# Ledger of designs, part 12: peptides against a protein of PDB entry 6CSU

Target 1, 51 residues: chain A of PDB entry 6CSU
Amino acid sequence: GALEELRGQYIKAVKKIKCDMLRYIQESKERAAEMVKAEVLRERQETARKM

## One batch from the design tools (peptide; made by RFdiffusion4, then SolubleMPNN)

Design b2_p29_8_s3 (from b2_p29_8, 11 letters changed)
Fold by OpenDDE base, seed 1:
Structure b2_p29_8_s3 (fold): chain B 51 residues (1-51), chain C 51 residues (1-51), chain A 29 residues (1-29)
Amino acid sequence: as target 1 above (51 residues)
Amino acid sequence: as target 1 above (51 residues)
Amino acid sequence: SEKEREEEEKKRKEEEEEEKKLEELDKEL
């Protein structure tokens, strides 16, 4: 009935939110890793200039 | 050294992001549940008016 | 239909993978 359909829509919406958030977390981790790589590279360049 | 500190900051940032996203997922599920409860209540009221 | 069964199985597998990823994420906290 309509109640079961509404429950189904809720479950579907929650699942979509979970998937979107997992993707966001993964992409955020990747962006953070790239920022760290860039900072490490800058630090190595600065250290190299002092040698 | 500075590299280990930078790595530490990265790990800390990623952990924070994970926690924030898990909280967001949980809060989103709660909000969705409340919306469904409200819709179920409205549906019951509409059905009752037709009786 | 067979197509509907395949889509349902795919959806179930995607849900299981998502749940596993959530559990893995929780373990990393």
Scores: peptide ipSAE 0.168, ipTM 0.554, DockQ to the pose 0.150
Fold by OpenDDE base, seed 3:
Order: C-alpha cells, then sequence, then structure tokens
Structure b2_p29_8_s3 (fold): chain B 51 residues (1-51), chain C 51 residues (1-51), chain A 29 residues (1-29)
C-alpha cells in the first residue's frame, strides 16, 4: 500500500545518500593524498636545490 | 611551514567530515530499520484482524 | 524470477561492500 511504498522510497533515499557520502569521503581522501604528494614533491625539490 | 600546517588542517577537516558522515549513515540505517519494524508490526496486526 | 533473484543478491553484495568501506573508513579516523 501507500505506506509500504513510502517506506520503500525512504529506504531507497537512505541508500542513495549513503552511496553519495561514501563517494564524497573517497574523493576527499584522494584530494588529501594528492596534497600530500604535491608537498612531498616540493620538499624533494627544495632539498635538491640545497645540494 | 605554513603549507604543511594548511595540509594538516585539511586532513583534519576531512577526518571530521568522515566521522560526521559515518554517524549520519548509521543513524539513517537505524531510522530505516525502525520503519521496517513498524511496518512488519502493522502487517501482523492486519493479518490478525483478518483471522 | 531467477534474474530478479540474481539482481537482489548483487544488490545485497553491493550493500555489504559499502558497509565494509564504512568500517574501513572508521578505522582510518
Amino acid sequence: as target 1 above (51 residues)
Amino acid sequence: as target 1 above (51 residues)
Amino acid sequence: SEKEREEEEKKRKEEEEEEKKLEELDKEL
């Protein structure tokens, strides 16, 4: 009935949000990792220039 | 330096978001579970009334 | 149908993988 359909829609929405959140977290981690990589590269370049 | 500090702040912010998101997902799952339980109860009541 | 059962099983596996990713995420905090 209408209540079961509403429940189904709610669960579907929750699942969508969950997926979107996981994706956002993953992308955020990737961005953080790239920032670290860029920093490490800069540090290596700085050390190389001091040699 | 300032860049390392900024990087550190970014990583900290990402971790905070991650925690908040996990909590939200967990709470959403709990709400969905309660909706299912309520529906199952209603269905049982309906079947009982038809007996 | 068999296809519907396979799709449901696939969906369940995807949900389990998602839950594992959440647990991994929690460990990294």
Scores: peptide ipSAE 0.175, ipTM 0.559, DockQ to the pose 0.142; fails the geometry check
Fold by OpenDDE base, seed 2:
Structure b2_p29_8_s3 (fold): chain B 51 residues (1-51), chain C 51 residues (1-51), chain A 29 residues (1-29)
Amino acid sequence: as target 1 above (51 residues)
Amino acid sequence: as target 1 above (51 residues)
Amino acid sequence: SEKEREEEEKKRKEEEEEEKKLEELDKEL
């Protein structure tokens, strides 16, 4: 009935949120790794200028 | 030194990810709530058509 | 059917693995 359909749609929505979160986290971790990589390169460049 | 700076930037990146995730979760929950609201309205309309 | 039960069990295991990944992430944050 209507209540079962609503429950089903709620569960579907929650599962979608969970999947989207996992994807967003993965993408955010990748971006963070790239930021760290860029920082390491900058630090190496700064260190090289001091020698 | 370079290692402390790297650690600092890593912590900053992680904090940014955390904030972005919390915002994304909140927005996703709001979207889910609106989907449920829309579904309830549709179900009420369907029920009304059967009377 | 037996096949349907196996598919449901597989799905539950996948959901549990995803939950564990979220918990590990929370520890890193």
Scores: peptide ipSAE 0.154, ipTM 0.546, DockQ to the pose 0.049
Fold by OpenDDE base, seed 4:
Structure b2_p29_8_s3 (fold): chain B 51 residues (1-51), chain C 51 residues (1-51), chain A 29 residues (1-29)
Amino acid sequence: as target 1 above (51 residues)
Amino acid sequence: as target 1 above (51 residues)
Amino acid sequence: SEKEREEEEKKRKEEEEEEKKLEELDKEL
């Protein structure tokens, strides 16, 4: 009935949110890695300019 | 240096976000379970009223 | 149908794998 359909829709929405949050966490880790990589490249450039 | 400190602050912020997201996912699962429980109780009450 | 049962089993396995990934992610914190 309508209650079972509402329950089903809510469970589906929670599953979608869970997947979106996992993706966001993974993307945040990737952004952190890219920032570290960019910093290392800048430090190497600064070291090269000081020589 | 300042770059290493910025890197450290960013990693700390990402770890905090990760913890907050995991907590949100867990709380969302708990809310879903409570909604299912409430629906089952309502269905039992409706069945009892029809008898 | 048999196809619907296979899709439900696949979905349940995907949910179990996602839960394991969450547990691994929690251990990395």
Scores: peptide ipSAE 0.161, ipTM 0.551, DockQ to the pose 0.030

Design b2_p29_8_s4 (from b2_p29_8, 12 letters changed)
Fold by OpenDDE base, seed 3:
Structure b2_p29_8_s4 (fold): chain B 51 residues (1-51), chain C 51 residues (1-51), chain A 29 residues (1-29)
Amino acid sequence: as target 1 above (51 residues)
Amino acid sequence: as target 1 above (51 residues)
Amino acid sequence: SKEKEEEERKKKEEEEKLEKELEELDKEL
């Protein structure tokens, strides 16, 4: 009935939002990881120059 | 330096967003679960009336 | 259904992977 359809639509919407959020988190993590990698490389290069 | 500070700020922001998103996902799951429970109860009641 | 249960398991595994990756990122930062 109408209530079941509404429930189905709600669940579908929630699932979509969840997927979008997980993707956003993943992309954010990737960006953060790249920033960390770049910093670590800089620190290693600085250390190497001091040696 | 300025780049390290920017990195730190970015990471802090990403962490906050992550936490907010995980909370939202959890709350959404709880709402979806309650909707399913309500439907299952209705279906059981309907079945019981047909018996 | 078994299919639904498997899908929910896969989603949980994906979420757990994401959480672990976030924790690792937090350690690297």
Scores: peptide ipSAE 0.136, ipTM 0.563, DockQ to the pose 0.027; fails the geometry check
Fold by OpenDDE base, seed 4:
Structure b2_p29_8_s4 (fold): chain B 51 residues (1-51), chain C 51 residues (1-51), chain A 29 residues (1-29)
Amino acid sequence: as target 1 above (51 residues)
Amino acid sequence: as target 1 above (51 residues)
Amino acid sequence: SKEKEEEERKKKEEEEKLEKELEELDKEL
């Protein structure tokens, strides 16, 4: 019935949102890691230039 | 320096967003579970009325 | 059908993986 269909649609939507959020969190972590890598590289270059 | 401070701010912001998203996912799961419980209860009531 | 049952099984396995990933993600916070 209409209630079962609505429930099904809600559960499907929640699952989609969950997947999207997990992906966003993972991508955010990857961006943070990349920022750290870039900083470390710059620090190494700066140290090398000061020698 | 300024880069380290910016990096620190970004990491802090990402951590906050991650926590908020995990909470939202958990709450969404709880809402979905409650909808399932309500449906099961309705189905049981409907079955009882049809006897 | 067997095809529908297999699809439902795959969905359940994916959901269980996602739950484990969420738990590990929570531990990393």
Scores: peptide ipSAE 0.124, ipTM 0.564, DockQ to the pose 0.031
Fold by OpenDDE base, seed 5:
Structure b2_p29_8_s4 (fold): chain B 51 residues (1-51), chain C 51 residues (1-51), chain A 29 residues (1-29)
Amino acid sequence: as target 1 above (51 residues)
Amino acid sequence: as target 1 above (51 residues)
Amino acid sequence: SKEKEEEERKKKEEEEKLEKELEELDKEL
């Protein structure tokens, strides 16, 4: 009935939002990891220059 | 230096977004679970009326 | 169905893994 259809639509929307957010979190983690990696490399270069 | 400060700000922003998204996912799961529970109860009532 | 239940379980396990990975990332940063 109409209630089941509405429920189905809501659950479908929630699932989509969840998937989009999980993907965004994953992408954000990857960006953060790359920033950390880049900084570690810079710090190593600075340390090497001080030696 | 300025690069470390910028990195720190970016990582802090990413962490905040991550936390907000995880919370939203959790809330969305709870809403979905309640919708399923409500539907199961309706179906049980309909079945009981047919008996 | 049992198949749907298994898919939902797998999705939950994947989400829990992702949450743990996020926590570990926060410790490393």
Scores: peptide ipSAE 0.128, ipTM 0.562, DockQ to the pose 0.027
Fold by OpenDDE base, seed 1:
Structure b2_p29_8_s4 (fold): chain B 51 residues (1-51), chain C 51 residues (1-51), chain A 29 residues (1-29)
Amino acid sequence: as target 1 above (51 residues)
Amino acid sequence: as target 1 above (51 residues)
Amino acid sequence: SKEKEEEERKKKEEEEKLEKELEELDKEL
């Protein structure tokens, strides 16, 4: 019935938002990892310049 | 230095967003489960009324 | 159905994997 259809639409919307959020988390992790990598490289360059 | 401080602030912000998103996913799963439970109860009531 | 249950299991497994990967990243940062 109409109530079950509305429930189905809600569940579908929740699933979509969940997937979008998981993707955003993954992308945020990748950005954070790249920032750490860039910092480590800068620190190595600074150490090398002091030698 | 200032660059490391900015990186630290970014990481802190990413961690906060991650936690908020994981909580939202969990709450969304709970809401979806409650909606399914309510539907099953309604279907049982409808079946019982037809007997 | 068994197919739906397997899909939900895979989604849960991927979520748990992502949570573990986030915890490991937090230790490295």
Scores: peptide ipSAE 0.126, ipTM 0.558, DockQ to the pose 0.027

## One batch from the design tools (peptide; made by RFdiffusion4, then SolubleMPNN)

Design b2_p30_2_s4
Fold by OpenDDE base, seed 2:
Structure b2_p30_2_s4 (fold): chain B 51 residues (1-51), chain C 51 residues (1-51), chain A 30 residues (1-30)
Amino acid sequence: as target 1 above (51 residues)
Amino acid sequence: as target 1 above (51 residues)
Amino acid sequence: EEEEEERIREILRGTYEELEKIVEEVRELL
């Protein structure tokens, strides 16, 4: 009935939110890694110029 | 009744998930900032030792 | 980073709107 369908829709929506969060975590980790690599490179170049 | 309880549960879930996402974003930004600071420091020290 | 937060907020808003529709459908049954 209608209530069972709504329960199904709720479960689906909650699963979607969980997937969205997991995707955000994964993408955030990848961006953080690239940010660190870029910052390390900049620091190395700046330090070398000052030596 | 059952429908009123279900309504309340759905509303509560939406609010909780919103808060969880906002908290995760905030904590992720803070961790990323600290990671970059630590990596820059390590790189600077390593570069200095090699010069 | 701010642009990424805005994209995530947009995705989240869409998901919340879907849940709010479910809540409204429940209200209609009362």
Scores: peptide ipSAE 0.089, ipTM 0.468, DockQ to the pose 0.032
Fold by OpenDDE base, seed 5:
Structure b2_p30_2_s4 (fold): chain B 51 residues (1-51), chain C 51 residues (1-51), chain A 30 residues (1-30)
Amino acid sequence: as target 1 above (51 residues)
Amino acid sequence: as target 1 above (51 residues)
Amino acid sequence: EEEEEERIREILRGTYEELEKIVEEVRELL
């Protein structure tokens, strides 16, 4: 019935939100790590040229 | 009725989730930016000492 | 980074607990 369907929708939404957030966190960590590595490499080159 | 009230509660909860996610995204970006800045500064110092 | 994950888990727990309360209300009506 309508109540069972609504309950099912709640459970499905919670599961989707959890998965989306975990994926976002993982992707954010990966992007941050790559950004740091790239910036460090560029900074080493810049410092070496200026000294 | 009870079903409409539950639907209303669901919508309210989803709105809260959205706000929580947006806040998390913003905080994550800020932390990532701070980490990059800190790492760049440390790397400049390290490079300068080794050269 | 691990500390960040812990804070995120706390936010998620609070949000999911609110949804679980709604689900429980549905169960009580069945």
Scores: peptide ipSAE 0.099, ipTM 0.483, DockQ to the pose 0.046
Fold by OpenDDE base, seed 4:
Structure b2_p30_2_s4 (fold): chain B 51 residues (1-51), chain C 51 residues (1-51), chain A 30 residues (1-30)
Amino acid sequence: as target 1 above (51 residues)
Amino acid sequence: as target 1 above (51 residues)
Amino acid sequence: EEEEEERIREILRGTYEELEKIVEEVRELL
């Protein structure tokens, strides 16, 4: 019935949200790591220039 | 009735998920920013030590 | 970086829109 179908849709949507969140977490971590790496490189270059 | 309860649950769940996701995004951004700051500081300190 | 964040935001928006549709369907049944 309608309630069963809606329940199914809800579960599916929740699963999708979970996947989206996990992907976001993964991508966020990757971006953060790359930002840190880039910042470290820039900092080293800046310090090297001033030396 | 069951349908009203289900409706309420759906709305409540959506709102909660939204809040959780927004919070996660905010926290992840803050963590990333702090990580970058910390790494920059560390790099400067390391460079300074070697100078 | 902003572009990547935008992509993520877009994905999340799509997911919420799907949930909102479900909520709306429930409202229609009431």
Scores: peptide ipSAE 0.092, ipTM 0.474, DockQ to the pose 0.046
Fold by OpenDDE base, seed 3:
Structure b2_p30_2_s4 (fold): chain B 51 residues (1-51), chain C 51 residues (1-51), chain A 30 residues (1-30)
Amino acid sequence: as target 1 above (51 residues)
Amino acid sequence: as target 1 above (51 residues)
Amino acid sequence: EEEEEERIREILRGTYEELEKIVEEVRELL
């Protein structure tokens, strides 16, 4: 019935949110790592120019 | 009844997820900023030692 | 980093909109 359908929708929505959060965390970590690598490279160049 | 309880659970879940995500985003930004800052400092030291 | 935040906001908006639809459906049944 309607209640079972709503319960199913709730469980599905919660699972989707969990997956979205985990995916976001993973993607955020990857982007952060790439950003750090890029910043490290820029810093090497800047430091080398100052020395 | 059961529908009112389910409605309450949905609303509560939405609010909790919103709060969790906002907190995660804020904490992630802070950690990312600190990580970049720390890595830049380490890279300056490493580059300086190599030159 | 701003671009990353925008992507986050878009994902969250989509998720919240789906939940809001479910909440509204429940309201209509009451």
Scores: peptide ipSAE 0.091, ipTM 0.474, DockQ to the pose 0.031

Design b2_p30_3_s1 (from b2_p30_3, 12 letters changed)
Fold by OpenDDE base, seed 3:
Structure b2_p30_3_s1 (fold): chain B 51 residues (1-51), chain C 51 residues (1-51), chain A 30 residues (1-30)
Amino acid sequence: as target 1 above (51 residues)
Amino acid sequence: as target 1 above (51 residues)
Amino acid sequence: MEEELLEKIDKYIEELEREGKELVERAKKE
């Protein structure tokens, strides 16, 4: 009935949000790892130049 | 009626999820910035020790 | 990146609001 369909719409919305949030978290971790790697490399070079 | 009230509750719940996600994103960005700052400091010290 | 995620979430909320409204209107006629 209408109650079950409305519940289904809610669950569908929540599941989509959860899915996109999980993807965002994964992509954010990958970007953060790459940023740290790049920053570490730059800092090694900058520190070496100042020595 | 009951169906309209439940609809309102579901919309409210999803909007609360959005707010929780926004807070998580903001806190995650702050933690990431602090992590990068700490990593840069450690790399400067490690590079200097190896020179 | 965050903006894209938020835009998707806003879309899902809009879809829920629209579909829920349509469902309620149909239920009133039954």
Scores: peptide ipSAE 0.409, ipTM 0.799, DockQ to the pose 0.754
Fold by OpenDDE base, seed 2:
Structure b2_p30_3_s1 (fold): chain B 51 residues (1-51), chain C 51 residues (1-51), chain A 30 residues (1-30)
Amino acid sequence: as target 1 above (51 residues)
Amino acid sequence: as target 1 above (51 residues)
Amino acid sequence: MEEELLEKIDKYIEELEREGKELVERAKKE
């Protein structure tokens, strides 16, 4: 009935949001790791030039 | 009616999820910024000790 | 990246609002 269909629409929306959020978290972690690696490299070069 | 009320509750719940995600994203950005600052400081000290 | 995520969420909310409205209107006619 209409109640079950409405419940299904809600659950579907929440599941899509959950999946996209999990993907966002994973991609954010990967980008953060690459950002740290790049920053470490730049900092090593900068520190070396100052010494 | 009851069906309209339930529809409203589902929409409200999903909007609440969006708000919670926005807060999570903001807090994650702040944590990432602090992590980078800490890593830069550690790298400066490590590089200096090696020279 | 977060803007793209938020845009998807807004789309899901819009879909739920639209589909729910249509369902309620059909149910009123039954």
Scores: peptide ipSAE 0.406, ipTM 0.798, DockQ to the pose 0.757
Fold by OpenDDE base, seed 4:
Structure b2_p30_3_s1 (fold): chain B 51 residues (1-51), chain C 51 residues (1-51), chain A 30 residues (1-30)
Amino acid sequence: as target 1 above (51 residues)
Amino acid sequence: as target 1 above (51 residues)
Amino acid sequence: MEEELLEKIDKYIEELEREGKELVERAKKE
């Protein structure tokens, strides 16, 4: 019935949100890791230049 | 009616999820920034110790 | 990046709102 279908629509929306959020989290973690690596490298280079 | 009310509740719930995600994203960005700062600091300390 | 995510979420909300509205209207005709 309509109630079940509406429930299904809600669940579908929530699942899509969940999937996209999980992907975002994963990609964000990867980017954060790369950012840290880049910052560390830049810091090393900066230190080396000052030596 | 009940169907309209349930529809409203589902929409409200999904919007709440969005709000929670926004908060998570903001907090995650802050944590990432602090992580970068910490890594840079550790790198500086490590370099200093090796000098 | 986060903007793209948020846009997707907004799209899902919009779809839910639209589909729900259509469903409610159909149910009223039953």
Scores: peptide ipSAE 0.411, ipTM 0.800, DockQ to the pose 0.769; fails the geometry check
Fold by OpenDDE base, seed 1:
Structure b2_p30_3_s1 (fold): chain B 51 residues (1-51), chain C 51 residues (1-51), chain A 30 residues (1-30)
Amino acid sequence: as target 1 above (51 residues)
Amino acid sequence: as target 1 above (51 residues)
Amino acid sequence: MEEELLEKIDKYIEELEREGKELVERAKKE
């Protein structure tokens, strides 16, 4: 009935949101890791130049 | 009726999810910034010790 | 990145709101 269909619409929306959020989290972690690696390298070089 | 009420509840629920995600994103950005700062500091110390 | 995610979420909310409204209106006619 209409209630079941409405429930289905809600579940579909929530699942899509969840999926996109999980992907965002994964991508953000990967980018953060690369950012840290790059920053570490830059800091090593900068510190060495200052020594 | 019950159907209109349920519709309202579902819309409210997904908007709540959005708000929670916004908060998570903001907090994660702040944590990432602090993580980078801490890592930069550690690398400066480590590089200096190796020089 | 965050903006793209938020735009998708807003789209999903809009779709739910629209589909739900249409469903309610149809149910009222039954």
Scores: peptide ipSAE 0.408, ipTM 0.799, DockQ to the pose 0.759; fails the geometry check

Design b2_p30_3_s2 (from b2_p30_3, 12 letters changed)
Fold by OpenDDE base, seed 2:
Structure b2_p30_3_s2 (fold): chain B 51 residues (1-51), chain C 51 residues (1-51), chain A 30 residues (1-30)
Amino acid sequence: as target 1 above (51 residues)
Amino acid sequence: as target 1 above (51 residues)
Amino acid sequence: MEEEVLEKIEEAIKKLEEESKELVEKAKKE
């Protein structure tokens, strides 16, 4: 009935939000790892120039 | 009626989820900034020890 | 990137709001 369909709509919305957030978290972690990697390399060069 | 009330509750619930996700994103960005700052400092020390 | 995920969340909420509204109106006519 209408109540079951409404429940289904809610569950679908929640699952979609969850999926979008999980994807965002994964992509954010990947970008953060690359950023840290690049920063570490730059900092090593900068420190070496000052030695 | 009952269906309208349940609709209202579901909409309220998903909006609450949105707010929680916004807070999570903001807090995650703050933690990431602090982590990068600490990593840069540690890397400077490590590089200096190897020189 | 935060803006993109937030836009998707808003779309999901809007979809629920519109679909549930239509469902309620249909149920009232039954």
Scores: peptide ipSAE 0.362, ipTM 0.770, DockQ to the pose 0.797
Fold by OpenDDE base, seed 5:
Structure b2_p30_3_s2 (fold): chain B 51 residues (1-51), chain C 51 residues (1-51), chain A 30 residues (1-30)
Amino acid sequence: as target 1 above (51 residues)
Amino acid sequence: as target 1 above (51 residues)
Amino acid sequence: MEEEVLEKIEEAIKKLEEESKELVEKAKKE
């Protein structure tokens, strides 16, 4: 009935939000890793030049 | 009626999830920034010791 | 990056609000 359909709508919305967040988290981890690598490389160069 | 009340509860719950996700995103940004800073510091020390 | 995911979340919420509203109105007529 209507209650079951409403529940279905809710679950669908929650699942969509969950999937979008999981994707965001995964992409964020990848970007963070690349950012750290880039920063480490830049810092090595800066440190080397100062010594 | 009961259906309207349940609708309200589901909308409220989904909005709560949204707020939780916003908080997670904000905290993740802060943690990422701190992680980069820590990595830079460690790399400075490591690079300095090797030179 | 955050804006994109937030937009998707908002769209999901909006869809629920609209679909559930229609459902309630239909149920009142039944």
Scores: peptide ipSAE 0.364, ipTM 0.771, DockQ to the pose 0.812
Fold by OpenDDE base, seed 3:
Structure b2_p30_3_s2 (fold): chain B 51 residues (1-51), chain C 51 residues (1-51), chain A 30 residues (1-30)
Amino acid sequence: as target 1 above (51 residues)
Amino acid sequence: as target 1 above (51 residues)
Amino acid sequence: MEEEVLEKIEEAIKKLEEESKELVEKAKKE
């Protein structure tokens, strides 16, 4: 009935949000790793130039 | 009615999930910022020691 | 990309709000 359908809609929404967050977390980790690599390289060059 | 009340509860619950995820994202950004600061400092010291 | 995931979450919430509203209105008519 309507109650079960409403419950289904809720569960579907929650699952979708969960999946979106998991994807975000994974992509965020990947970008963070790349940003750290770039920052480390820039910092090495900056430090070297100052010496 | 009861169905309308349940709808409201489900919407409220999903919005709560959103808020929790926003908090997670914010806290993650703060941790990432601190981690980058620490990494930059370590990298400066490492580069300096090698020169 | 935080904005993008938040937008997706908001879209999911909006979908639930709209679909559940339609469901409630349909149930009232029955």
Scores: peptide ipSAE 0.366, ipTM 0.772, DockQ to the pose 0.786; fails the geometry check
Fold by OpenDDE base, seed 1:
Structure b2_p30_3_s2 (fold): chain B 51 residues (1-51), chain C 51 residues (1-51), chain A 30 residues (1-30)
Amino acid sequence: as target 1 above (51 residues)
Amino acid sequence: as target 1 above (51 residues)
Amino acid sequence: MEEEVLEKIEEAIKKLEEESKELVEKAKKE
């Protein structure tokens, strides 16, 4: 009935949001790792200049 | 009626999820910034030891 | 980066709003 369909629509929306957030988290972790790697390289150069 | 009320509750719930995700994203950015800051400090020491 | 995921979430919410609205209207006609 209508109640079951409405429940199904809600669950589908929540699952979609969950999937989108999981993908975002994964991509954010990858970008953060690359950012840290770049920062480490820059900091090595900066430290070398100051020493 | 009951169906309209339930629809309203489901929409409210997914909007709440959206708000929670916004908060999560903001907090994640703050944590990432602090992690980078800590990594920079550690790398300065590591570079100094190797030089 | 965040704008993309937020847009997807907003699309999911809008889809629920529209589909559920249509469902309620159909149920009223029964």
Scores: peptide ipSAE 0.363, ipTM 0.771, DockQ to the pose 0.772

